# Ledger of designs, part 20: peptides against a protein of PDB entry 5T59

Target 1, 112 residues: chain A of PDB entry 5T59
Amino acid sequence: TTPTMQSTSLLTEHLGYPPISLVDDIINAVNEIMYKCTNAMEKYLMQRNIIGKKDFSDEIKIGTAKLESLLENSVDKNFDKLELYVLRNILSIPSDLLEENRFRLLHHEKLV
Target 2, 90 residues: chain B of PDB entry 5T59
Amino acid sequence: EHIRFQRLVQVCNKALEESIRKLQSWEKIHECFPNYGQTREGIENLTVCQQQVIKLWSNLSRVEFDAIFHERSIEEKLNQLDDLINKARS

## One batch from the design tools (peptide; made by RFdiffusion4, then SolubleMPNN)

Design b1_p10_5_s4 (from b1_p10_5, 5 letters changed)
Fold by OpenDDE base, seed 3:
Structure b1_p10_5_s4 (fold): chain B 112 residues (1-112), chain C 90 residues (1-90), chain A 10 residues (1-10)
Amino acid sequence: as target 1 above (112 residues)
Amino acid sequence: as target 2 above (90 residues)
Amino acid sequence: MKKPRKRLPI
Protein backbone atom coordinates (compact mmCIF):
# COMPACT_ATOMS: atom_id res chain seq x y z
CA THR B 1 0.00 0.00 0.00
CA THR B 2 1.30 3.40 -0.99
CA PRO B 3 1.41 6.02 1.75
CA THR B 4 -1.58 8.34 1.70
CA MET B 5 -1.58 12.07 1.87
CA GLN B 6 -3.22 11.81 5.25
CA SER B 7 -0.52 9.58 6.67
CA THR B 8 2.16 11.83 5.24
CA SER B 9 0.61 14.84 6.90
CA LEU B 10 0.31 13.12 10.23
CA LEU B 11 3.83 11.80 10.10
CA THR B 12 5.17 15.17 9.06
CA GLU B 13 3.50 16.67 12.08
CA HIS B 14 4.92 13.97 14.31
CA LEU B 15 8.44 13.94 12.90
CA GLY B 16 8.76 17.63 12.27
CA TYR B 17 9.69 16.85 8.67
CA PRO B 18 8.24 14.84 5.79
CA PRO B 19 9.04 11.12 5.93
CA ILE B 20 10.70 11.27 2.53
CA SER B 21 13.32 13.63 3.96
CA LEU B 22 14.81 10.84 6.04
CA VAL B 23 15.03 8.58 3.03
CA ASP B 24 16.62 11.34 1.01
CA ASP B 25 19.27 11.80 3.67
CA ILE B 26 20.05 8.10 3.69
CA ILE B 27 20.25 7.77 -0.07
CA ASN B 28 22.33 10.91 -0.47
CA ALA B 29 24.71 9.68 2.18
CA VAL B 30 25.24 6.26 0.62
CA ASN B 31 25.80 7.80 -2.79
CA GLU B 32 28.49 10.04 -1.38
CA ILE B 33 30.07 7.12 0.44
CA MET B 34 30.00 5.03 -2.70
CA TYR B 35 31.99 7.52 -4.72
CA LYS B 36 34.41 8.11 -1.89
CA CYS B 37 35.11 4.40 -1.81
CA THR B 38 35.65 4.01 -5.52
CA ASN B 39 37.77 7.13 -5.69
CA ALA B 40 39.94 5.89 -2.86
CA MET B 41 40.32 2.54 -4.55
CA GLU B 42 41.41 4.10 -7.81
CA LYS B 43 43.91 6.37 -6.12
CA TYR B 44 45.35 3.49 -4.11
CA LEU B 45 45.92 1.39 -7.19
CA MET B 46 47.19 4.27 -9.28
CA GLN B 47 49.91 4.77 -6.70
CA ARG B 48 50.86 1.18 -7.47
CA ASN B 49 50.44 1.24 -11.21
CA ILE B 50 53.96 0.17 -12.18
CA ILE B 51 54.91 -3.48 -11.74
CA GLY B 52 58.04 -4.91 -13.29
CA LYS B 53 58.51 -1.90 -15.53
CA LYS B 54 55.00 -2.34 -16.90
CA ASP B 55 52.48 0.48 -16.55
CA PHE B 56 48.98 -0.71 -15.68
CA SER B 57 47.42 2.74 -15.39
CA ASP B 58 44.94 2.25 -18.21
CA GLU B 59 43.81 -1.11 -16.92
CA ILE B 60 43.41 0.31 -13.42
CA LYS B 61 41.26 3.18 -14.66
CA ILE B 62 39.03 0.87 -16.66
CA GLY B 63 38.84 -1.70 -13.90
CA THR B 64 37.91 0.76 -11.19
CA ALA B 65 35.29 2.26 -13.47
CA LYS B 66 33.78 -1.18 -13.92
CA LEU B 67 33.71 -1.73 -10.19
CA GLU B 68 32.10 1.67 -9.70
CA SER B 69 29.41 0.77 -12.18
CA LEU B 70 28.83 -2.52 -10.45
CA LEU B 71 28.52 -0.82 -7.10
CA GLU B 72 26.23 1.87 -8.49
CA ASN B 73 23.84 -0.72 -9.83
CA SER B 74 23.78 -2.59 -6.57
CA VAL B 75 23.28 0.55 -4.50
CA ASP B 76 20.46 1.72 -6.72
CA LYS B 77 18.68 -1.59 -6.50
CA ASN B 78 19.02 -2.12 -2.79
CA PHE B 79 18.26 1.40 -1.68
CA ASP B 80 15.24 1.60 -3.93
CA LYS B 81 13.99 -1.39 -1.99
CA LEU B 82 14.94 0.34 1.22
CA GLU B 83 12.99 3.45 0.28
CA LEU B 84 9.86 1.47 -0.41
CA TYR B 85 10.17 -0.54 2.76
CA VAL B 86 10.80 2.45 5.00
CA LEU B 87 7.95 4.50 3.63
CA ARG B 88 5.48 1.64 3.60
CA ASN B 89 6.36 -0.29 6.72
CA ILE B 90 8.33 1.93 9.09
CA LEU B 91 7.21 5.47 8.49
CA SER B 92 3.60 4.44 8.13
CA ILE B 93 0.34 4.64 10.01
CA PRO B 94 -1.80 1.52 10.19
CA SER B 95 -5.11 1.73 8.40
CA ASP B 96 -7.07 1.33 11.60
CA LEU B 97 -5.58 4.58 12.87
CA LEU B 98 -6.48 6.42 9.71
CA GLU B 99 -10.15 6.00 10.43
CA GLU B 100 -11.93 9.10 11.61
CA ASN B 101 -12.41 7.90 15.16
CA ARG B 102 -8.74 7.05 15.56
CA PHE B 103 -7.40 9.94 13.56
CA ARG B 104 -7.92 12.31 16.45
CA LEU B 105 -5.72 10.29 18.73
CA LEU B 106 -2.48 11.44 17.18
CA HIS B 107 -3.51 15.05 17.39
CA HIS B 108 -4.89 14.66 20.87
CA GLU B 109 -1.75 13.05 22.21
CA LYS B 110 0.36 15.81 20.77
CA LEU B 111 -1.76 18.51 22.35
CA VAL B 112 -1.96 16.89 25.77
CA GLU C 1 7.10 -2.93 22.44
CA HIS C 2 9.26 -0.82 20.12
CA ILE C 3 9.91 -2.35 16.73
CA ARG C 4 10.11 0.35 14.08
CA PHE C 5 13.56 1.70 14.83
CA GLN C 6 14.94 -1.81 15.03
CA ARG C 7 13.49 -2.47 11.62
CA LEU C 8 15.00 0.71 10.26
CA VAL C 9 18.45 -0.29 11.46
CA GLN C 10 17.93 -3.77 10.10
CA VAL C 11 16.88 -2.66 6.64
CA CYS C 12 19.72 -0.14 6.46
CA ASN C 13 22.26 -2.79 7.38
CA LYS C 14 20.77 -5.17 4.87
CA ALA C 15 20.90 -2.63 2.08
CA LEU C 16 24.51 -1.77 2.90
CA GLU C 17 25.50 -5.42 3.11
CA GLU C 18 23.82 -6.36 -0.14
CA SER C 19 25.29 -3.36 -1.89
CA ILE C 20 28.88 -4.20 -1.02
CA ARG C 21 28.54 -7.93 -1.67
CA LYS C 22 29.89 -7.76 -5.19
CA LEU C 23 33.06 -6.10 -3.99
CA GLN C 24 33.49 -8.87 -1.48
CA SER C 25 33.89 -11.32 -4.35
CA TRP C 26 37.53 -11.83 -5.20
CA GLU C 27 36.50 -13.20 -8.56
CA LYS C 28 34.66 -10.01 -9.43
CA ILE C 29 37.61 -7.90 -8.36
CA HIS C 30 40.09 -9.98 -10.28
CA GLU C 31 37.97 -9.91 -13.42
CA CYS C 32 38.28 -6.16 -13.54
CA PHE C 33 42.07 -6.36 -13.54
CA PRO C 34 42.93 -9.36 -15.69
CA ASN C 35 46.57 -8.52 -16.42
CA TYR C 36 47.35 -6.61 -13.26
CA GLY C 37 46.01 -9.53 -11.29
CA GLN C 38 48.33 -11.95 -13.04
CA THR C 39 51.29 -10.45 -11.21
CA ARG C 40 52.22 -11.30 -7.65
CA GLU C 41 52.39 -7.67 -6.64
CA GLY C 42 49.13 -6.93 -8.39
CA ILE C 43 47.36 -9.65 -6.47
CA GLU C 44 48.77 -8.32 -3.23
CA ASN C 45 47.71 -4.78 -4.03
CA LEU C 46 44.22 -5.86 -5.04
CA THR C 47 43.85 -7.92 -1.91
CA VAL C 48 44.75 -5.02 0.34
CA CYS C 49 42.62 -2.65 -1.69
CA GLN C 50 39.61 -4.93 -1.46
CA GLN C 51 39.94 -5.33 2.29
CA GLN C 52 40.40 -1.65 2.93
CA VAL C 53 37.59 -0.44 0.70
CA ILE C 54 35.16 -2.77 2.44
CA LYS C 55 36.26 -1.42 5.78
CA LEU C 56 35.97 2.12 4.50
CA TRP C 57 32.46 1.38 3.29
CA SER C 58 31.49 0.02 6.67
CA ASN C 59 33.04 2.81 8.70
CA LEU C 60 31.73 5.67 6.61
CA SER C 61 28.23 4.25 6.47
CA ARG C 62 28.13 3.73 10.22
CA VAL C 63 29.24 7.27 10.95
CA GLU C 64 26.99 8.94 8.41
CA PHE C 65 23.88 6.91 9.14
CA ASP C 66 24.26 7.40 12.87
CA ALA C 67 24.58 11.12 12.27
CA ILE C 68 21.41 11.14 10.20
CA PHE C 69 19.51 9.17 12.80
CA HIS C 70 20.65 11.54 15.50
CA GLU C 71 19.89 14.70 13.57
CA ARG C 72 16.43 13.43 12.70
CA SER C 73 15.81 12.06 16.22
CA ILE C 74 14.42 9.06 14.47
CA GLU C 75 14.75 6.52 17.28
CA GLU C 76 12.73 8.68 19.64
CA LYS C 77 10.17 9.52 17.00
CA LEU C 78 9.71 5.92 15.94
CA ASN C 79 9.39 4.78 19.53
CA GLN C 80 6.75 7.42 20.08
CA LEU C 81 4.98 6.27 16.97
CA ASP C 82 4.97 2.71 18.25
CA ASP C 83 3.55 3.91 21.54
CA LEU C 84 0.83 5.89 19.86
CA ILE C 85 -0.17 2.95 17.72
CA ASN C 86 -0.22 0.59 20.67
CA LYS C 87 -2.24 3.02 22.73
CA ALA C 88 -4.75 3.47 19.95
CA ARG C 89 -5.22 -0.26 19.72
CA SER C 90 -5.70 -0.75 23.45
CA MET A 1 57.69 -7.93 11.63
CA LYS A 2 55.59 -7.14 8.60
CA LYS A 3 55.91 -3.72 7.07
CA PRO A 4 53.06 -1.39 7.88
CA ARG A 5 50.25 -1.58 5.39
CA LYS A 6 49.48 1.41 3.23
CA ARG A 7 46.03 2.88 3.72
CA LEU A 8 43.51 4.01 1.17
CA PRO A 9 43.62 7.72 0.53
CA ILE A 10 40.49 9.14 2.06
Scores: peptide ipSAE 0.194, ipTM 0.936, DockQ to the pose 0.020
Fold by OpenDDE base, seed 4:
Structure b1_p10_5_s4 (fold): chain B 112 residues (1-112), chain C 90 residues (1-90), chain A 10 residues (1-10)
Amino acid sequence: as target 1 above (112 residues)
Amino acid sequence: as target 2 above (90 residues)
Amino acid sequence: MKKPRKRLPI
């Protein structure tokens, strides 16, 4: 179930911002964190790229790229689920309150 | 009585935990470095790297998510939403 | 005493 326009409007009024904005902040943050982590991994290993007489730089670059891809896929999957859950179950107005009389309550409380 | 913010925190933590699970697998990490991981020193480096990145993930996510929640005043807003809903049903 | 671990570069 997708939130209605009415719910979005009411929640936007209540929050001071659209509900999706919170989700965007969360997703943007985790994406930034993700790339910081993978970048840190690569740099750490690249500083340790030579073992004995062998240079593993190429393998490290490929390997870290693979790990990044794995993490990207996992982040995308899990935070897509998060987005749906938040918008449907947390930042939502129960259907029984999506009536004219109930809308007034939210507006009244906001405006007093 | 106030449940929405708790749920938000829970779902965020769950998503973070499930997302990092792949990096928690030594087998998957080792598979990405098949030759490097055949050396003693390589294994040691990968082990430290794995531990450090998981900690980094946890620390950064905690700091950033708390900042978001604060900036958006989401705990207060969700508590108010709970109260409004409860009031409407009373 | 064990040597301190080197931090990941951030």
Scores: peptide ipSAE 0.186, ipTM 0.936, DockQ to the pose 0.020
Fold by OpenDDE base, seed 5:
Structure b1_p10_5_s4 (fold): chain B 112 residues (1-112), chain C 90 residues (1-90), chain A 10 residues (1-10)
Amino acid sequence: as target 1 above (112 residues)
Amino acid sequence: as target 2 above (90 residues)
Amino acid sequence: MKKPRKRLPI
């Protein structure tokens, strides 16, 4: 189930930022890391593109692109799952606390 | 008592591990370089690449995720959330 | 000439 607007508001007040912002940071970071890794692989192999008298530059470029695609697909799949889990199970407020009396408790603890 | 931050770390590690799993397969690496990988030097270069990219993935993710968690004060905030929930239920 | 590096760049 999708987090309610009420839950998001309460968590935003508690965190100082919307819950989705944390997930965005994580996903942005892993995307950056992903491309750094694939770029490093390509650069390393391109510096070693000639074996004997044969130039493997074209094969290296195609091969590294394929690996990048594989990694992209895996990252997308796994971090989509992560996003859902974090927002539903970690950055969440139990339904029994999403009532007026419990909201007062949350605000009271914050203000005292 | 405090469970949310631990779970966050666990699911992050799991996602990172599962994401890099295909690159841990030598067969998949070799298939991307069918002729290059038929040479001795090519195999050696691919072996180094595979090992180092996995290490790079691990090291960069650890550093960056720790930085995010620190900047967002997420451990403290999640512990406080656990405490608030537990108090409300007592 | 500079010896080839065995570590990935970055």
Scores: peptide ipSAE 0.196, ipTM 0.936, DockQ to the pose 0.022; fails the geometry check
Fold by OpenDDE base, seed 1:
Structure b1_p10_5_s4 (fold): chain B 112 residues (1-112), chain C 90 residues (1-90), chain A 10 residues (1-10)
Amino acid sequence: as target 1 above (112 residues)
Amino acid sequence: as target 2 above (90 residues)
Amino acid sequence: MKKPRKRLPI
């Protein structure tokens, strides 16, 4: 289930930013890291593309692309799970705190 | 008492580990380079490449995630959230 | 003589 608007608002006030912003930072970072890794791999192997008299450049390009695809799929899957878990279980407010009297506690503690 | 930040770190580490798992498989890597990997020199190159890309993944992730956590003050904020919840339940 | 490079170019 998706967090309520009320929960999001309260967490945004507490965090100073929407909860999704943290997740976005994490996902953006891992995506950048992913492509840095695959790029490094390709460049490393392309510098070693000739063995004996045979040029393996085409195979290296195809192979690294395949690995990139595998990594992309895995990153997508695992960090989608991460997003759901973080937003539902970490950056979440228990229902009892969303009641009127409990709702005030977050505001009260911030103002005091 | 403070549990949320620990959980955040744990799930981040888990996601990173699960994401790189296929690259940790020599079989998967070798399958992508069937002819290159039939040469001694090719195997050596792939072995070094595999080891170092995994290390690069780990190192870059550590640096970047720590930076994010710092910039977002997430440990402090999550600890405060734990405290607020605990206080409300007392 | 050129020493072989054994680290990724990053």
Scores: peptide ipSAE 0.192, ipTM 0.936, DockQ to the pose 0.021; fails the geometry check

Design b1_p10_6_s1 (from b1_p10_6, 6 letters changed)
Fold by OpenDDE base, seed 1:
Structure b1_p10_6_s1 (fold): chain B 112 residues (1-112), chain C 90 residues (1-90), chain A 10 residues (1-10)
Amino acid sequence: as target 1 above (112 residues)
Amino acid sequence: as target 2 above (90 residues)
Amino acid sequence: PKINPDLSPD
């Protein structure tokens, strides 16, 4: 079930921010973490790029880039699913409460 | 009675776990470094790297997500939402 | 709290 404009408005009032803002924070955070992780991997391996007499710098750079791409794809897929689930099932208002009398209840509870 | 915040935490953990799954595969890691991984020292380095990056992923996500949840007061807000819904249905 | 992004053999 896709969230309605009405439910979004009510939730925004309740939360003090639009529901999507929470999801945005989460997604932005995981993206930042992702790149910190891949950067850390590259740095660690680049500090250990020479084994014996051979320099593996090029292989390390290519390899870490591949891992980054792999992680990016997985993050995108899984957190797109997360976004849909959160907005539809967690930050949602049941349809039976999307009536005038119930709106008053939610509004009244906020004021009291 | 309070279920929404628990579900939020669960789906966040699931997304994080599923996202890092490929990096948890030694085979996938080794495939990215075919020649480097043919050396003893290279294998050792990759092993440590894999282990530590997974820990870093877990630790960073815990800290950052907790900060977000706190800043957004989401546990309290979701509990209140549960209460409002339950009250309306009673 | 900040976590060190550098990897180590820990």
Scores: peptide ipSAE 0.143, ipTM 0.938, DockQ to the pose 0.082
Fold by OpenDDE base, seed 3:
Structure b1_p10_6_s1 (fold): chain B 112 residues (1-112), chain C 90 residues (1-90), chain A 10 residues (1-10)
Amino acid sequence: as target 1 above (112 residues)
Amino acid sequence: as target 2 above (90 residues)
Amino acid sequence: PKINPDLSPD
């Protein structure tokens, strides 16, 4: 079921914030973590860039950039799926309840 | 009875695990450093780097996601949502 | 081998 404006409004009132705000927090966090990881990897290897008498700095920079790109693509793909799943299946109100009475959950919460 | 928060945790873990899958592949790591990885010392460095970055990924994600869940009170809110839906259906 | 603190967990 696709999220509706009605569902979003009801959930926003319940949560105290729009459902998308939680997803945004998660995505922002994983992006930050991703770059921290790749930066740490580059720094670690750059401190160990010379083996024997050969300097591998250029290869390390290129290689870590490639890994970063791979990770970026994977994060984007998997967390796009996460966003859809969370908004559709977790932060959602069943359509049958909305069709029956759009204010049912909100009304019930106020009475109990 | 309460299922939504459990599902949230599960889907987050799945996304994190699938995202780091490429870095868990030694073959993928080695391919990015073809000459560096032909040396014994290079292999050792890459091995340690791979192991530590995966741990860093896991630890940072745990701390940050737990903080988000706490700040948003999401477990409580999702449990309440489950209860509200169940009551509405009865 | 030596572990870089930048890769250490917080």
Scores: peptide ipSAE 0.128, ipTM 0.937, DockQ to the pose 0.047
Fold by OpenDDE base, seed 2:
Structure b1_p10_6_s1 (fold): chain B 112 residues (1-112), chain C 90 residues (1-90), chain A 10 residues (1-10)
Amino acid sequence: as target 1 above (112 residues)
Amino acid sequence: as target 2 above (90 residues)
Amino acid sequence: PKINPDLSPD
């Protein structure tokens, strides 16, 4: 079930921020981590680019780029799923609590 | 009774684990460096690189995600949400 | 906590 505007508003009030903000933080973090990892890989291998009489710099650059692409695709896929799951199943309010009486209860609990 | 934060942690861990799966494959790593990986030194370097990057991924994600969870007070907020929901249903 | 992004052998 897709979150409603009412659900989003209530959760925003409860959290102090929109639910999507948490997801954004997570996704931004993993993206940053991803590129730090791939950059570290490239750097490590480029420091070891010459073996014997052969220079493997070009192969290393291409190879690390390929790995980065693979990782990007996987991150995108898995964290898209995460986003949907979090917003729909974790940061969500059951429909029965969106009714008038339940809505009042939530406000009452917050104010007390 | 408190289930939402646990689920958040679980889904985050799952996403992280599944995302790094490709880098955990030696075959895929080697395929990206076909000639480099045909040398003894190359294999050694790739082996270390693979091991270390996986550790880096794990460590960075742990630190960053914990920071996010703390800054957003998400455990407390989700526990409160669980309590509110349970109370409303009782 | 800060983690060094550089890779190195154990």
Scores: peptide ipSAE 0.143, ipTM 0.938, DockQ to the pose 0.081
Fold by OpenDDE base, seed 4:
Structure b1_p10_6_s1 (fold): chain B 112 residues (1-112), chain C 90 residues (1-90), chain A 10 residues (1-10)
Amino acid sequence: as target 1 above (112 residues)
Amino acid sequence: as target 2 above (90 residues)
Amino acid sequence: PKINPDLSPD
């Protein structure tokens, strides 16, 4: 089920931030990590670009770029799924609680 | 009783594991370096590189995600959410 | 083999 505006508002009140903000933090983090990894890989190999009398710099650059692309695609796919799952199944309010009387419970707890 | 935070951790771990899966494939790594990987030294370098980058991925993700969870107080908030839901259903 | 510190964890 897709999150509603009502559930988003309630969760924002509960969390102190919009649910999407958590997901954004996660995605931003993994993207940063991803590029740190690929950058480290490139640097490592570029320091070892000469084997015997052959220079593999060009191949290394192309290869690491390919790996980066591969990782990017995988990250995008998997964390898109994560986003949907988190927002729909974790940071969600069951439909049976999306009623006027049930909303009071959330507000009551906040006020106490 | 408290299930949401556990699920969050699980789905995060799954996403991280699935994301790095292709880099765990030696075949995929080697395909990107067809000539470099035909040399003994190249293979050794790629092997070390692969191992180290996977470790880096794992360690960085653990540290960063834990930091996020802490900053967002997400375990507490999700536990509270579970409790609220349970109370509402009682 | 030598390990590049750039690939080391924080």
Scores: peptide ipSAE 0.134, ipTM 0.938, DockQ to the pose 0.048

Design b1_p10_6_s2 (from b1_p10_6, 6 letters changed)
Fold by OpenDDE base, seed 1:
Structure b1_p10_6_s2 (fold): chain B 112 residues (1-112), chain C 90 residues (1-90), chain A 10 residues (1-10)
Amino acid sequence: as target 1 above (112 residues)
Amino acid sequence: as target 2 above (90 residues)
Amino acid sequence: PKLNPNLSPD
């Protein structure tokens, strides 16, 4: 079930921010973490790029880039699913409460 | 009674766990470094790297997500939402 | 709080 404009408005009033803002924070955070992780991997291995007499710098750069791409794809897929689930099932208002009398209840509870 | 925040935490953890799954595969890691991984020292370095990055992923996500949840007061807000819904249905 | 993004052999 896709959230309605009405539910979004009510939730925004309740939360003090639009529901999507929470999801945005989460997604932005995981993206930042992702790149910190891949950067850390590259740096760690690049500090250990020479084994014996051979320099593996090029292989390390290519390899870490591949891992980054792999992680990016997985993050995108899984957190797109997360976004849909959160907005539809967690930050949602049941349809039976999307009536005038119930709107008053939510509004009244906020004021009291 | 209060279920929404618990579900939020669960789906966040699931997304994080599923996202890092490929990096948890030694085979996938080794495939990215075919020649480097043919050396003893290279294998050792990759092993440590894999273990540490997974820990880093877990630790960073815990800290950052907790900060977000706190800043957004989401546990309280979701509990209130649960209460409002339950009250309306009673 | 921010964690150190550098990896350690430990």
Scores: peptide ipSAE 0.117, ipTM 0.939, DockQ to the pose 0.081
Fold by OpenDDE base, seed 3:
Structure b1_p10_6_s2 (fold): chain B 112 residues (1-112), chain C 90 residues (1-90), chain A 10 residues (1-10)
Amino acid sequence: as target 1 above (112 residues)
Amino acid sequence: as target 2 above (90 residues)
Amino acid sequence: PKLNPNLSPD
């Protein structure tokens, strides 16, 4: 079931914030974590860039960039799915209740 | 009775686990460093790096997501939502 | 081998 404006309004009232705000927080957090991880990897390997008499700095930079790209693609894919699932199945009001006007209970309970 | 917050945690963990899957593959790591990984010392460095990055990913995500859930009071709000929906159906 | 603090969890 796709979220409706009515559902969003009711949930915003209940949560104190729009449902999408939670998802935004999650996505922003994982993006920050992702880059912290890749930066840490690059720094670790760059401190160990010389083996024997050979300097592997260029290979390390290219390699870590490739890993970052792989991680970015995976994060985007999986957290897009997460966003859809959360908004449709967790932060949602069942359609049968909306159709029967039972959603008013949410507003009523807040007023009581 | 209360299911939504549990599902939120589950879907978050699933997304995190699936996202880090590529870094968990030694083959994928090694492919990114073909010459560096042909040396004994390089293999050792990559092994430690891989292990520590995965741990960093796990620890940072736990701390940050817990902070978000707390700041948004999401467990309480989702439990209340479950209760309201169940009440509406009765 | 010695671990880089940047890879250590907070």
Scores: peptide ipSAE 0.109, ipTM 0.938, DockQ to the pose 0.047
Fold by OpenDDE base, seed 4:
Structure b1_p10_6_s2 (fold): chain B 112 residues (1-112), chain C 90 residues (1-90), chain A 10 residues (1-10)
Amino acid sequence: as target 1 above (112 residues)
Amino acid sequence: as target 2 above (90 residues)
Amino acid sequence: PKLNPNLSPD
């Protein structure tokens, strides 16, 4: 089930930030890491583009681009799943706690 | 008792592992460099490249994710959430 | 084989 606005508000109060912000940090980080990896790969191979008498620069550029695309797709898929799981199952408030008297508990703990 | 943070770590690790899976495949790597990979030296270069990039992926992700978790105080917050839920149910 | 430091962690 999709997180409710009420859950988001309560969790935001608890966390000090919206739950999605954590996910955004994670996704942004992995994207950065991903491009660092692919960039390093390209640079490494481009420094080794000549084998014998053949120049493989074009093949390396195309190949690394393909790998980058492959990695991008995989990252997108897996971290979309992660986002869904985190927001639904980790950063979530059980339905039985989404009542007025239970909300007071969360507020009370914050004030203490 | 405290389960949410553990689950967060687990799901993050799983996502990272699954994401890098294709780069761990020599076949996938080789397919991207069909002629380069037909040379001995090319194979050697690709092998080293593959190994190093996987290590880079692992190390960077560990450092960055730990930093995020720390900055967001997520372990503490999730533990508190677990406690709140348990208290509410008691 | 020689390793490229760019492939090493920061």
Scores: peptide ipSAE 0.114, ipTM 0.939, DockQ to the pose 0.046
Fold by OpenDDE base, seed 5:
Structure b1_p10_6_s2 (fold): chain B 112 residues (1-112), chain C 90 residues (1-90), chain A 10 residues (1-10)
Amino acid sequence: as target 1 above (112 residues)
Amino acid sequence: as target 2 above (90 residues)
Amino acid sequence: PKLNPNLSPD
């Protein structure tokens, strides 16, 4: 089932932050890593842009941009799936427990 | 008993693995550098670049994700959530 | 070939 406002509130209280914040951290991290990787690749090849008497700088720039696009698309696709899975199946409360009983249990455990 | 954190790690690893799969394809890399890849030196450079970027991806993701999990105390919180749910059902 | 430090995990 799709997360409800009630489950989000309960989980926020439990975690100390909204569930989506964890996912945001993960996605932001992988995006940063992605661009670090593609940037490193471009720099590495640009340092080796001349072979013989031919300059391949333009081809390298275009090629690395294409690879970056491929990686971006793959990251977006796979981490969108991750977001849905995490919010639905990991950071979730079973529907049968979304009642006053679950809420009381959470508070009880915090006080004991 | 405690299953949520294990699942989190698994899905993160899966997403990372699937994301880098395109760069693991030599054919796709070579297609991006059709003339450069026709030279001996070009092939060598692309080969090293491919291998190193995959390693960089793996190592950076491990370090960064572990840091996130620690900062968010997510293992502890997910274990507690499992316990709370199990207790409520008993 | 010489490795670029930016591609190394070290």
Scores: peptide ipSAE 0.111, ipTM 0.938, DockQ to the pose 0.047

Design b1_p10_6_s3 (from b1_p10_6, 7 letters changed)
Fold by OpenDDE base, seed 2:
Structure b1_p10_6_s3 (fold): chain B 112 residues (1-112), chain C 90 residues (1-90), chain A 10 residues (1-10)
Amino acid sequence: as target 1 above (112 residues)
Amino acid sequence: as target 2 above (90 residues)
Amino acid sequence: PKIEPDLSPD
């Protein structure tokens, strides 16, 4: 079930920010972490690119790029699922509570 | 009673764990460096690299996600949400 | 605080 406008509004009021903002923070963070990891991997191996008489720089660059792609695909897949789950099941208001009574509760809690 | 924040943490951990799964595979790592990985030194370097990147992934994600959760006060907000919902249903 | 990338052996 997709969140309704009403649900989003109520949650925004409660959270102080739109629910999607939390998800955005999470996704942005993992993307940053992902590239930090792959970059670090490449740098580490490039510092060790020569073994014996062979220079493996090209292989290292290609290999790390492949790993980055694999990681990107996995991150995209798993955090797309996360986004859907969070917005639909965690940052959500049950439809039966999207009534005037719910509004009163939110207002009451804020005033107390 | 409070379930939403726990679920948030769980799904975040799951997503992180599943995302790094490919890098946890030595076979996948080795496949990306077929000739480099045929050398003793190469294998050693790749082994260390694999271990360290997984550690880095874990450490960075822990720090960053905790920071996000704190900045967004999400535990408190989700607990309050649980309470509000429970009250509404009572 | 952030952790800088470090893949040096332990």
Scores: peptide ipSAE 0.077, ipTM 0.933, DockQ to the pose 0.083
Fold by OpenDDE base, seed 4:
Structure b1_p10_6_s3 (fold): chain B 112 residues (1-112), chain C 90 residues (1-90), chain A 10 residues (1-10)
Amino acid sequence: as target 1 above (112 residues)
Amino acid sequence: as target 2 above (90 residues)
Amino acid sequence: PKIEPDLSPD
């Protein structure tokens, strides 16, 4: 089920931050990691761009760019799915708790 | 009992594993470097590069995600959420 | 075989 405003508010109160903030942290992290990996790969190969008497710099640049694009696409797809799953199934409140009497329980626990 | 944090870890790992899948393919790597990969030395370089980048991916992900989870106290919060839900249903 | 330097974060 899609998160409701009510569930978001309750979870924000519980977590101390909006649920989406966690997902944002994760996605930002993986993006950073992704580019660190691709940059490292390019640098590694560019340090080894000469084989014999032939310079493969251009091929390396193009090739690493292709790999970066490939990785970007995969990251985007998989972490979009992750975002959806986390928000719907992990950082979620069951419908039976989204009733008046059940809200009291959440608030009560916070106050204690 | 406590299931949400475990699920979070699982889906994170799955996303990371699936994301790096293409780089784990030697064929995909080689296709990006058709001439470079025709040389012995090039193949060796690509092989080492592939192995190391995958390790780097794994190591960085572990460190960064653990840091996020800690900073957000997500295990504790999710466990508490599980407990609240279970209590409410009792 | 490993070839130095190893890949590392920027």
Scores: peptide ipSAE 0.093, ipTM 0.935, DockQ to the pose 0.044
Fold by OpenDDE base, seed 3:
Structure b1_p10_6_s3 (fold): chain B 112 residues (1-112), chain C 90 residues (1-90), chain A 10 residues (1-10)
Amino acid sequence: as target 1 above (112 residues)
Amino acid sequence: as target 2 above (90 residues)
Amino acid sequence: PKIEPDLSPD
C-alpha cells in the first residue's frame, strides 16, 4: 500500500525523524560512494596510461566516463526501487490497523 | 517476530549488488577500453582495477550504511515498530 | 597480481 499522511506522522513521532530522511541518507551515501569508486578507477588507470610507447590517456578518460554512466543508471534504478520498498513495506503501518484505528496504540505507547 | 530491520538490510544489500553488476562483467570493462585491453599490461591493469573497485564499493557501502543505521537507531526503532504492530493485532 | 598503489582511499 501507498504511505499515507497519517502513517507518516505516526512514524515520524516514533522514529524522531520522517521516514524519508532515512532513505535520503542511504541514497546520498551510495551516490558519494559511486563517485569515489569511479574517481579512484580513473586515477588508478591514469597512473598507468603509458603502455610501451603509446599513451592511452584519452581512451582511459572516455572509458571510465562510460563506466560511470553505466553505474549511475544502475544506481538510480535500483535505489529508486529500494526507496519505494522501504517506504511501503518497512517504514509503514499495515493498512488493516489504520482502518481499524489500531494505530492509536503507537501514540499511546509513547505516552505511557 | 522482528522482521523489518532484516528486510532493510536485505534490500540494501540487493540494491548494492545489483548496482555493481555491470562492473563485475569483464566483458563490459573490456569494451570500455578496447585498445588498452588488447595489450598484456593493459589487461593486467584492468583486472586489478576491476577487482579493487568492487572491493572498494563493498567496503565503503558497509561502513557508510552501518553508520547511517547507527545514527538513526533504525534497528531498535524497527524492532519496536514490529512489537507495537504485533501488540495492536493481539 | 595486485599492483601498487592500492585503489582504496587513504
Scores: peptide ipSAE 0.088, ipTM 0.934, DockQ to the pose 0.044
Fold by OpenDDE base, seed 1:
Structure b1_p10_6_s3 (fold): chain B 112 residues (1-112), chain C 90 residues (1-90), chain A 10 residues (1-10)
Amino acid sequence: as target 1 above (112 residues)
Amino acid sequence: as target 2 above (90 residues)
Amino acid sequence: PKIEPDLSPD
């Protein structure tokens, strides 16, 4: 089920930030890590680009680009799934708490 | 009692593990470097590269995700959420 | 297999 505006508001109040902000942080982090990894791979291999008398620089550049593409696709797929799961199942409020009396409880707990 | 933060950690780990799965395949790595990988020295370099990048992936993700979780106080907030839900249902 | 040249990015 998709989060409601009501649950988002309550969670924002509870967290001090919108639930999506946590997911954004996670996704931004993994993207940064991804490119750091692929860059490191390329640099490592480019420092070892000559074997015998043959220069493999072009093959290394193409190969690392292919690996980067594979990793990008996998990251996108898996972290899209993560986003949905986190927002729907972790950062979520059960429907039975989405009532006026329950809203008061959450608000009261914050003030106490 | 407290389940949400544990689940968050689990799904993050799962996403990270599934994302790096292709790079864990030697066959997939070798396919990207067909001629380079036909040399002894090339194979050695690719082997080290594969092992090290997987470690780098793991280490960086651990450090960065822990930092995010700390900055967002997410363990505490999720525990509180669990408590509120359980209290409301009792 | 060889082991451990530094792969860490700058």
Scores: peptide ipSAE 0.100, ipTM 0.934, DockQ to the pose 0.045

